# Designs tried in a protein design run: peptides against a protein of PDB entry 5JXT. Part 6

Target 1, 319 residues: chain A of PDB entry 5JXT
Amino acid sequence: SLLPKKEINVYIGMSEMQVKWYQKILEKDIDAVNGAGGKRESKTRLLNIVMQLRKCCNHPYLFEGAEPGPPYTTDEHLIYNAGKMVVLDKLLKRIQKQGSRVLIFSQMSRLLDILEDYCVFRGYKYCRIDGSTAHEDRIAAIDEYNKPGSDKFIFLLTTRAGGLGINLTTADIVILYDSDWNPQADLQAMDRAHRIGQTKQVVVYRFVTDNAIEEKVLERAAQKLRLDQLVIQQGRAQVAAKAAANKDELLSMIQHGAEKVFQTKGAFGTMAEKGSQLDDDDIDAILQAGETRTKELNARYEKLGIDDLQKFTSESAYE

## One batch from the design tools (peptide; aimed at target 1 T74)

Design b1_p9_3_s2 (made by RFdiffusion4, then SolubleMPNN; from b1_p9_3, 4 letters changed)
Fold by OpenDDE base, seed 4:
Structure b1_p9_3_s2 (fold): chain B 319 residues (1-319), chain A 9 residues (1-9)
Amino acid sequence: as target 1 above (319 residues)
Amino acid sequence: SLPVGTRPP
């Protein structure tokens, strides 16, 4: 029988470089961040800020002129300048040692370009599929990855491209490097490994930048998923889950952790204490804390009714 | 020489 998948949110501090870029993004649009634009502030401006903050949470090198150079090199700076890369680097070493194989999903094809350079730098054999990959090349990559005795350790996928009907049950670990605004897209990605033909316990690691906008992206996704489940169970087809965040929701998401980010000199959380020198005990502590916070997050939304879940309130996530 | 990154600037 297929074992239930284990899902763990992995809460990760920003690197010093991420904090500096996160501050710079907020400062550039400080009037919008402070809500000074009021009713006149465009939803498009807020969406642009959200997208820039999410890029920062993924990797600073997603911004023009952020990568140190010339010369531009693939080296340890690719890892230590992004908190998610520091955790990924240690986690992949453990996963490989356990004889597991891993799917890595992102919303951002440009982040997959960084992950390809990282895979080459660490000597990890990989496959890649994104939105631009030709149909024949997708089939070839899937077949090469799924081949008996395949030497491919990692599959790099954009969440939407990797979600389309493929079987990757030869992997038992799923890393969501970032989250989709639609939780169903992430579930469809997990279901590439968690499907008939899987023989191992599937474990899903969802990376979440702590004290940043990604916590609110996660909360919104969890709320929407619970709402979708309750609507299906109650047969209330007319309860349109608010498909898109309103301006006030976007502003609240942008403001989350912003004050503490402005007060921070250097890195954040575990990245401030250990930097790139995380050991196996530090990873175990991060995973254990993540498992606890994941259970708490789920328990908060399980108690809420449809009417509460239709309101994105930051308060209902802390009560 | 370290490998040159393929990432667009």
Scores: peptide ipSAE 0.113, ipTM 0.774, DockQ to the pose 0.197
OpenDDE base, seeds 1, 2, 3, 5: peptide ipSAE 0.066, 0.065, 0.072, 0.099; ipTM 0.643, 0.699, 0.632, 0.618

Design b1_p9_3_s3 (made by RFdiffusion4, then SolubleMPNN; from b1_p9_3, 3 letters changed)
Fold by OpenDDE base, seed 2:
Structure b1_p9_3_s3 (fold): chain B 319 residues (1-319), chain A 9 residues (1-9)
Amino acid sequence: as target 1 above (319 residues)
Amino acid sequence: SRPVGTKAP
């Protein structure tokens, strides 16, 4: 029988470089971040800020001119300049030693470009699919990954391209490097490994930048997922449609952790304490803390009714 | 592969 998947949110501090770039993004649009734009601030502008902050949480090299050089090299700086890469690098070593195979999902094809360079640098054999991958190349990559005795350890996928009905049950670990605004897209990604034909316990690691916009993206996604479940259970189909963030929600998400980011000199959390020198005990502590916070997050939304969940998703009555 | 970050902002 298919075992239930284990899902763990992995809360990761920003590197020093991420903190600096996160500050720079907030400072550039400080009036919008402080809500000084009021009703005049466009939803589009706030969405653009959210997208820049999410890019920063993924990797600072997603910004033009961010990569240190000359010389421009593929080296350890690719890892230590992003908290998620530091944790990924340690976690992949452990996963490989366990004889597991990994699907890595992101919303950003440009992050997959960084992950390719990382895979080459570490000597990890990989496949890749994104939204630009031709149908024939997609089939070839899936077949190469799934073949008996495949030496491909990692499959790199964009969440949407990976969501399209494929079977990847030859992997047992799923890493969501970032989260979709639609929790169903992430579930569809997980279901590539967690499907009929899987023989192992599927474990899903969801990377979440701590004290940043991504915590609020995750919370909103968890809320929406619970609302969708309750609407289906209660037959109230009309409620599901209004899940787009309003301006006030976007502003609140942008403001989350911003003050602490401005006050921070250097990195956050375990990245400040250990930097790239995380040991196995540090990883175990991060995973254990993540498992606890995941249970707390789920328990928070499981107690809420439809009316409570709707209060956070309603467009304010004044627009 | 990532683009080489040759352009300063």
Scores: peptide ipSAE 0.341, ipTM 0.806, DockQ to the pose 0.098
OpenDDE base, seeds 1, 3, 4, 5: peptide ipSAE 0.283, 0.324, 0.316, 0.292; ipTM 0.776, 0.803, 0.793, 0.770

Design b1_p9_3_s4 (made by RFdiffusion4, then SolubleMPNN; from b1_p9_3, 4 letters changed)
Fold by OpenDDE base, seed 5:
Structure b1_p9_3_s4 (fold): chain B 319 residues (1-319), chain A 9 residues (1-9)
Amino acid sequence: as target 1 above (319 residues)
Amino acid sequence: SLRVGTKPP
């Protein structure tokens, strides 16, 4: 029988470089961040800020002129300049030692370009599929990954390209490097490994930048998923959850953690304490804290009715 | 490298 998947949100501090770039993004549009644009502030401007903040949470090298150089090198700076890469680098060593195989999903093909350079740098054998991959090349990559005795450890996928009906049950670990705005896209990605033919316990690690916009992206995705479940259960097809965040929701998401980011000198959390020198005990502590916060997040939304889940309230985070 | 800024033009 298929074992239930284990899902763990992994809350990760920003590197010093991420904090500096996060501050710079907020400062560039400070009037919009403070709500000073009022009714005249365009939803498009707020969506652009959200997109830049999400890029920063993934990797600062997603910005032109962010990577140190010339000379441009592929070395340890690719890892220590992004909190998610520091945690990923330690997790992949553990996953490989356990004899597991891993799917890594992102919304951003440009992040897969960074992860590809990282795989080459670490000597990890990988496959890649994104939205530009030809149909024949997708089949070939899937077959190469799934073949008996495949030396391919990692599969790099965009969430949308990887969500399209493929079987990847030869992997037992799923890393969501970032989250889709639609929680169903992430579920479809997980279900590439968690389906009939899987023989192992599937574990899903969802990376979430702590004290940043990604916490609010996660909360909104969890709220939407619970609402979708309740609407299906109650037969209330008319409760189309407004798929698009309003201006006030976007502003609240942008403001989340912004004050603490402006006050911070250096990195956040475990990234400030240990930086790139995270050990196995630090990783276990991050995973345990993540498992606790995941249970708390789920328990919060399980108690809410449809009417409560239709209201995006920033205040529900402080009880 | 495929990274932003490291691609040849």
Scores: peptide ipSAE 0.304, ipTM 0.843, DockQ to the pose 0.183
OpenDDE base, seeds 1, 2, 3, 4: peptide ipSAE 0.284, 0.251, 0.256, 0.286; ipTM 0.839, 0.823, 0.820, 0.838

Design b1_p9_4 (made by RFdiffusion4)
Pose (drawn by RFdiffusion4):
Structure b1_p9_4 (pose): chain A 317 residues (1-241, 244-319), chain P 9 residues (1-9)
Amino acid sequence: SLLPKKEINVYIGMSEMQVKWYQKILEKDIDAVNGAGGKRESKTRLLNIVMQLRKCCNHPYLFEGAEPGPPYTTDEHLIYNAGKMVVLDKLLKRIQKQGSRVLIFSQMSRLLDILEDYCVFRGYKYCRIDGSTAHEDRIAAIDEYNKPGSDKFIFLLTTRAGGLGINLTTADIVILYDSDWNPQADLQAMDRAHRIGQTKQVVVYRFVTDNAIEEKVLERAAQKLRLDQLVIQQGRAQVAAAANKDELLSMIQHGAEKVFQTKGAFGTMAEKGSQLDDDDIDAILQAGETRTKELNARYEKLGIDDLQKFTSESAYE
Amino acid sequence: PLSKVPEAK
């Protein structure tokens, strides 16, 4: 029995420093922010703003000249200058206290570099797979974290890095520091720990910058994830739109017994006998329209699970 | 001095 995973959006604010940088990004190209300029502009200008705001929602130190002036030290400012780091610090502390281990995913390798400095600062044992990591390296990195009684606690990965089918069931908590545009990528990262061999409840925490660009980014991915489900669930429809033996057999046998029983004429003909007054015609049209409504209202309301013929139906016996 | 950060939801 594999427990369904718990996925939680953790909505996070921004530090004072992030607001300053967030405002500068929006100011440096306020024209495009207000939707100015021609409609002919290429997508490049707006997408550059998206990248900067994404970096700024992650950590301000991703911008050069942002860390407090030289010389540079690695201290508490690394934590309190990014809203996500403040939430993560207490979250990671609570995770280790309850005997849990955690996979931390990110879109940006420069952010895992910042998380490396954090792990060394707090004394956390950790592993990293980067996507810019050789094959033999990440095999050892997987094994080191999966070793029985492992010294490690945190596993730092990029959402794409490892490839398909790698196993990290020796962890039961997943933290998505930032989200991906295509939902299958984040969903695959969660299934590094949420797969066969996982014994504990898998909990996934997704850091989202509330009232900023990442909240809006999330709604779109949630929509694209909902669209994918509808396509996959309806993937049986085109194969259904020939005839089975039973389908052909049912068409022929329908009402055949009543035909054999009949010596004279059938229904509409036996009761009225090829002569029809106005009243008889009106009853035929009223009965038909009623049947037509009930038939259409029954089938236009159905779903794929009702129309889909099982392959075992072809096993006529 | 450290920067202020709002609480999470």

Design b1_p9_4_s1 (made by RFdiffusion4, then SolubleMPNN; from b1_p9_4, 3 letters changed)
Fold by OpenDDE base, seed 5:
Structure b1_p9_4_s1 (fold): chain B 319 residues (1-319), chain A 9 residues (1-9)
Amino acid sequence: as target 1 above (319 residues)
Amino acid sequence: KLDYVPEAK
């Protein structure tokens, strides 16, 4: 019988470089961040800020002129300049040591390029599929990964390309490096490993940058998922969940943690305390804290009715 | 209304 998947949100502090870039993004559009544009502020401008902040949470080298150089060489800086890479680097060593195989999903093909450079730098054998991968090359990559005795440890996928009904049950670990705005896309990604033919306990690690916009992306995704479940259960198909955030919701998401980001010199949380020197005990502490916060997040949305779940308010997170 | 102050460049 297929075991239930275990899902854990992994809350990760920003590196010093991420904090500096996050501040620069907010400063560039500070009038919009402060809500000074009022009714005149465009939804497009706020969406652009959201996308830049999400890029920063993934990796600062997604910005032009962020990568140190010349010389432009892959080195430890690729890891320590992004909190998610520091945690990923430690977690992958554990995953490999336990004889597991891993799917890594992202929304951003350019982040997969960084993860390829990382895989080469660490000597991890990998496969890749994104939106541009030809059909024949997708089949070849899947077959190479799934073959008996495959030496491919990692599969790198864009969430939408990996969602295309493929079977990857030869992996037992799923890392969501970032989250889709549609929680169903992430579920479809998990279901590549969590399917008939899986023989192991599937574990899903969802990376979430702490004290940043990604917490609000996660909350919105959890709210939407619960709303979708209740709408299906109650037969209320006409409750069109407002598919896109309004301006006030986007502004609230951009403002989340911004004050603390402006007050912070250096890195956040475990990245400030340990940086790249995270040990196995630090990883266990991060995973345990993540498991607790995941249970609390789920318990919050399980108590809400349809009418409450239709209201996106930042304040409802603290009541 | 939270007024965010940019870091001094």
Scores: peptide ipSAE 0.016, ipTM 0.555, DockQ to the pose 0.019
OpenDDE base, seeds 1, 2, 3, 4: peptide ipSAE 0.013, 0.012, 0.015, 0.015; ipTM 0.511, 0.432, 0.521, 0.551

Design b1_p9_4_s2 (made by RFdiffusion4, then SolubleMPNN; from b1_p9_4, 3 letters changed)
Fold by OpenDDE base, seed 2:
Structure b1_p9_4_s2 (fold): chain B 319 residues (1-319), chain A 9 residues (1-9)
Amino acid sequence: as target 1 above (319 residues)
Amino acid sequence: MLDYVPEAK
């Protein structure tokens, strides 16, 4: 029988470079961040801020002129300048030693470019597919990854490209490097490894930048998933969960953690304490804390009714 | 301008 998947949110602090870029993004649109734009603030402007903050949470080198150079060489700076890369680098070493194989999903094809550079730098053998990959090349990459005795350790995928009904049960670890606004897209990504033919315990690691917009993206996705489940169970088809965040929801998400980001000098959390020098005990502590927070998050939404789940409670970012 | 990375279609 297929074992149930284990899902763990991995909460990760920003690097010093991420904090600096996150501050710059907020400062550039400070009037919008403070809600001073009022009714004139376009939903498009807020969505753009959200997208820049999500890029920052993924990797600073997604911004023009952020990569240090000349010379433009792939080195340890690719890792230590992004909290998610620091954790990924340690986690992949552990996964490989366990004889596991890993799918890494992102919403951003440009992040997959950074992950390719990382794979080359670390000597990890990989496959890649994204939204631009031709159908024949997708088949070839899947077959190369799934073949008996494949030396491919990593499969890099965009979450949407991974949404094709492909079987990747030759992997047992899934890393969601970022989250989709639609929790169903992430579930579909997990189901590439968690499917008939899987013989191992599937473990899903969801990377979440702590004290940043990604926590609110995750909360909104969890809320929506629970709402969708309750609507199906209660037969209340009329409760079309408004898929798109409103302006106030977007503003609340942008404001989340912003004050602490402005007050922070250097990196966040474990990234401030140890940076790239995280050991195996630090990783275990991060995973244990993540498992606890994951259970708490799920328990929070499991207690809510449909009417409560339809209300995005903007707890004030200043409480 | 921070380039809008189009959402993966």
Scores: peptide ipSAE 0.011, ipTM 0.470, DockQ to the pose 0.030
OpenDDE base, seeds 1, 3, 4, 5: peptide ipSAE 0.007, 0.008, 0.008, 0.010; ipTM 0.471, 0.481, 0.480, 0.492

Design b1_p9_4_s3 (made by RFdiffusion4, then SolubleMPNN; from b1_p9_4 with S3D)
Fold by OpenDDE base, seed 1:
Structure b1_p9_4_s3 (fold): chain B 319 residues (1-319), chain A 9 residues (1-9)
Amino acid sequence: as target 1 above (319 residues)
Amino acid sequence: PLDKVPEAK
């Protein structure tokens, strides 16, 4: 029988470089972030801020002129300048030592480019599929990854490209480097490894930048998933979850953690204490804290009815 | 509570 998935949110502090870029993004549009634009502020402007903050949470090198150079060389700076890369680097070493194989999903093909550079730099053999990958090349990459005795450790995928019904049961670890606004896209990605033919316990690590926009993206996705489940169970087809956040919801998401980001000199959390010098005990502590917070998050939404789940309550996170 | 963003100086 297929074992249930183990899902763990991995809460990761920003690097010093990410904090500086996150501050710059907020400062550039400070009037919009403070809600000073009121009714005149466009939803498009707020969506653009959200997208820049999500890029910052993934990697600062997603911004033009952020990468150090010339010369443009891959080095340890690719890792230590992004909290998610520091955790990924340690986690992949552990995963490989355990004899596991890993799918890494992102929303951003440009982040997969950074992950390719990282794989080359660390000597990890990989496959890649994104939205631009031709059908034949996609089949070839899947077959190369799935073949008996494949030397490919990592499969890099965009979440949507990986959602296309493929079987990757030769991997037992799934890393969601970022989250989709639609929780069903992430579930479809996980179900590439978690399906008939899987022989191992599938573990899903969902990376979440702590004290940032990504916590609110995660909360909104969890809320939507629970609402969709309850609507199906109760036969209330008319309760279409409002697919898109309103302006006030977007503003609340942008403001989350922003004060603490402005007050921070240097990195956040474990990234401030250890930076790139995270050890195995630090990773165990991060995973244990993440497992606790994941259970708390799920328990919060399991208690809510349909009417409560229809209200975007930013406050329900702090009770 | 919504985090207050300091005004950029």
Scores: peptide ipSAE 0.035, ipTM 0.609, DockQ to the pose 0.018
OpenDDE base, seeds 2, 3, 4, 5: peptide ipSAE 0.000, 0.005, 0.011, 0.011; ipTM 0.415, 0.433, 0.533, 0.544; seed 2 fails the geometry check

Design b1_p9_4_s4 (made by RFdiffusion4, then SolubleMPNN; from b1_p9_4 with S3D K4Y)
Fold by OpenDDE base, seed 3:
Structure b1_p9_4_s4 (fold): chain B 319 residues (1-319), chain A 9 residues (1-9)
Amino acid sequence: as target 1 above (319 residues)
Amino acid sequence: PLDYVPEAK
């Protein structure tokens, strides 16, 4: 029988470089961040800020002129300049030692480029599929990954491309490096490993940048998932959740954690204390804290009705 | 409205 998947949100502090770039993004559009544009502020401008903040949460090198150079060489800087990479680097060593194989999903093909450079730098053998990958090359990559005795440890996928009905049950670990606005896309990605033919316990690690916009992306995704479940259960097909955030929701998401980011001179949380020197105990502490916060998040939305789930509760933006 | 005044460095 297929075991239920274990899902853990992994809350990760920003590196010092991420904090500096996050501040710079907010400062550049400070009038929009403060809501000074009012009714005249375009939804497109707010969406652009959201996308830049999400890029920052993923990796600073997604911005032009952020990578140190010349020379432009891959080194430890690729890891220590992004909190998610520091955690990923330690987690992958553990995953490999236990004889597991891993799918890594992202919304951003340009982040997969950084992850390819990382895989080469660490000597990890990998496969890649994104939205631009030809059909024949997708088949070849899947077959190469799934073959008996495959030496491919990592599969890099964009969430939407990896969602296309493929079977990757030869992996037992799933890392969602970032989250889709539609929780169903992430579920479809997890279901590439969590499917008929899986023989291991599937574990899903969802990376979430702490004290940043990604917490609000996660909350919105959890809210939407619960709403979708209740709508199906109640047969109320007309309550199709307006999938797109309004301006006030986007503004609240942009403002979340922004004050603390402006006050921060270094990194956040464990990244401030340990930086790239995370040990196995630090990883265990991060995973334990993440498991607790995941249960609390789920328990919050399980108690809400349809009418409450249709309202974006901004309460957590002012606490 | 959180008036985020960026400290001018």
Scores: peptide ipSAE 0.014, ipTM 0.499, DockQ to the pose 0.019
OpenDDE base, seeds 1, 2, 4, 5: peptide ipSAE 0.009, 0.014, 0.009, 0.008; ipTM 0.477, 0.484, 0.477, 0.500; seed 2 fails the geometry check

Design b1_p9_5 (made by RFdiffusion4)
Pose (drawn by RFdiffusion4):
Structure b1_p9_5 (pose): chain A 317 residues (1-241, 244-319), chain P 9 residues (1-9)
Amino acid sequence: SLLPKKEINVYIGMSEMQVKWYQKILEKDIDAVNGAGGKRESKTRLLNIVMQLRKCCNHPYLFEGAEPGPPYTTDEHLIYNAGKMVVLDKLLKRIQKQGSRVLIFSQMSRLLDILEDYCVFRGYKYCRIDGSTAHEDRIAAIDEYNKPGSDKFIFLLTTRAGGLGINLTTADIVILYDSDWNPQADLQAMDRAHRIGQTKQVVVYRFVTDNAIEEKVLERAAQKLRLDQLVIQQGRAQVAAAANKDELLSMIQHGAEKVFQTKGAFGTMAEKGSQLDDDDIDAILQAGETRTKELNARYEKLGIDDLQKFTSESAYE
Amino acid sequence: FPAPTHLEK
């Protein structure tokens, strides 16, 4: 029995420093922010703003000249200058206290570099797979974290790095520092720990910058994820739109017994006998329209699970 | 405090 994973959006604010940088990004190209300029502009200008705001929502130190002036030290400012780092510090502390281990995913390798400095600062044992990591390296990195009684606690990965089918069930908590545009990428990262061999409840925490660009980014991905489900669930429809033996058999046998029983004429003919007054015609049209409504209202309401014929139906016996 | 390794990369 594999327990369904718990996925929780953790909505996070921004530090005072992030606001300063967030405002500068929006100011440096306020024209495009207010939707100015021609409609002919290429997508490049707006997408550059998206990248900067994404970096800003992650950590201000991703911008050069942002970390407090030279010389540079790795201290508490690494934590308190990014809202996500403040939430993560207490979250990681609570995770270790309850005997849990955690996979931390990110879109940006420069952020895992910042998380490396954090792990060394707090004394956390950790592993990293980068996507810019050789094959033999990540094999050892997987094994080191999966070793029985492993010294490691945190596993730092990029959402795409490892490839398909790698196993990290020796962890039961997943933290998505930032989200991906296509939902299948984040969903695959969660299934590094949420797969066969996982014994404990998998909990996934997704850091989202509330009232900023990442909240809006998240709604789109949630929509695209909902669209994918509808396509996959309806993937049986085109194969259904020939005729089975039973379908052909049912068409022929329908009402055949009543035909054999009949010596004279059938229904509408036996009761009225090829002569029809106005009242008889009106009863035929009223009974038909009623049947027509009930038939259409029954089938136009159905779903794929009712229309889909099982392959075992072809096993006529 | 040590210097940050992320700036060396």

Design b1_p9_5_s1 (made by RFdiffusion4, then SolubleMPNN; from b1_p9_5, 4 letters changed)
Fold by OpenDDE base, seed 4:
Structure b1_p9_5_s1 (fold): chain B 319 residues (1-319), chain A 9 residues (1-9)
Amino acid sequence: as target 1 above (319 residues)
Amino acid sequence: LPAPRYLER
């Protein structure tokens, strides 16, 4: 029988470099961030800010001129300049030591390019599939990864490319490096490992930048998932959950944690205390805190009815 | 060291 998957949100502080870039993104459009543009502010401008903030949460080197250089070198700076990379680097060592194999999903193909350079730098053998990968190359990569006795440790995938019904049950760990706006896309990604033919306990780690826009992306995704479940259970016609956030929702998401980011000198949370020097105990503490916050988040949305779940209120996420 | 691949794309 297939064991139930474990899902853990891993809440990660920004590095000092991420804080600096997050501040710069907010400052560049400060009038938009403060809602001073009023009714005249374009939804497109807010969506652009959201996308830049999400890029910052993933890796600051997704911005032109962010990487130290020339000369440009793949070195430890690729890791310590992004909170998610610091946690990933420690977590992958543990996963490998356990004899597990891992799928890493992202929305951003450019982040997979950074993860390829990271894999080469750490000597991790990997496969890659994204939206641009030819059909034949996808088959070849899947077959190479799934081969009995495959030495491929990591599979790098864009979430949407991984959604294409492929079987990756030879992996037992799933890392969602970022989240889709559609929680069903992330579930479809998890179902590549969590499927008939899996022999191990599947564990899903969802990386979430703490005190940043990604926390609100996660909350919105959890809300939508619960709404979709309740609509199916009640046999109600798909209340067309407005697929896209409105302007006020986007503003609320952009403003979340912004004040604390502006007041912060240096890194956030465990990244401020330990930086790149996270040990195994620090990782255990992050995972335990993440498991607790994941249970709390789920319990909050389980109590809500359809009408409450249709209202994206930032307040209902803090009560 | 080779240039990072993400800068070449």
Scores: peptide ipSAE 0.194, ipTM 0.812, DockQ to the pose 0.550
OpenDDE base, seeds 1, 2, 3, 5: peptide ipSAE 0.137, 0.145, 0.167, 0.180; ipTM 0.785, 0.796, 0.807, 0.810

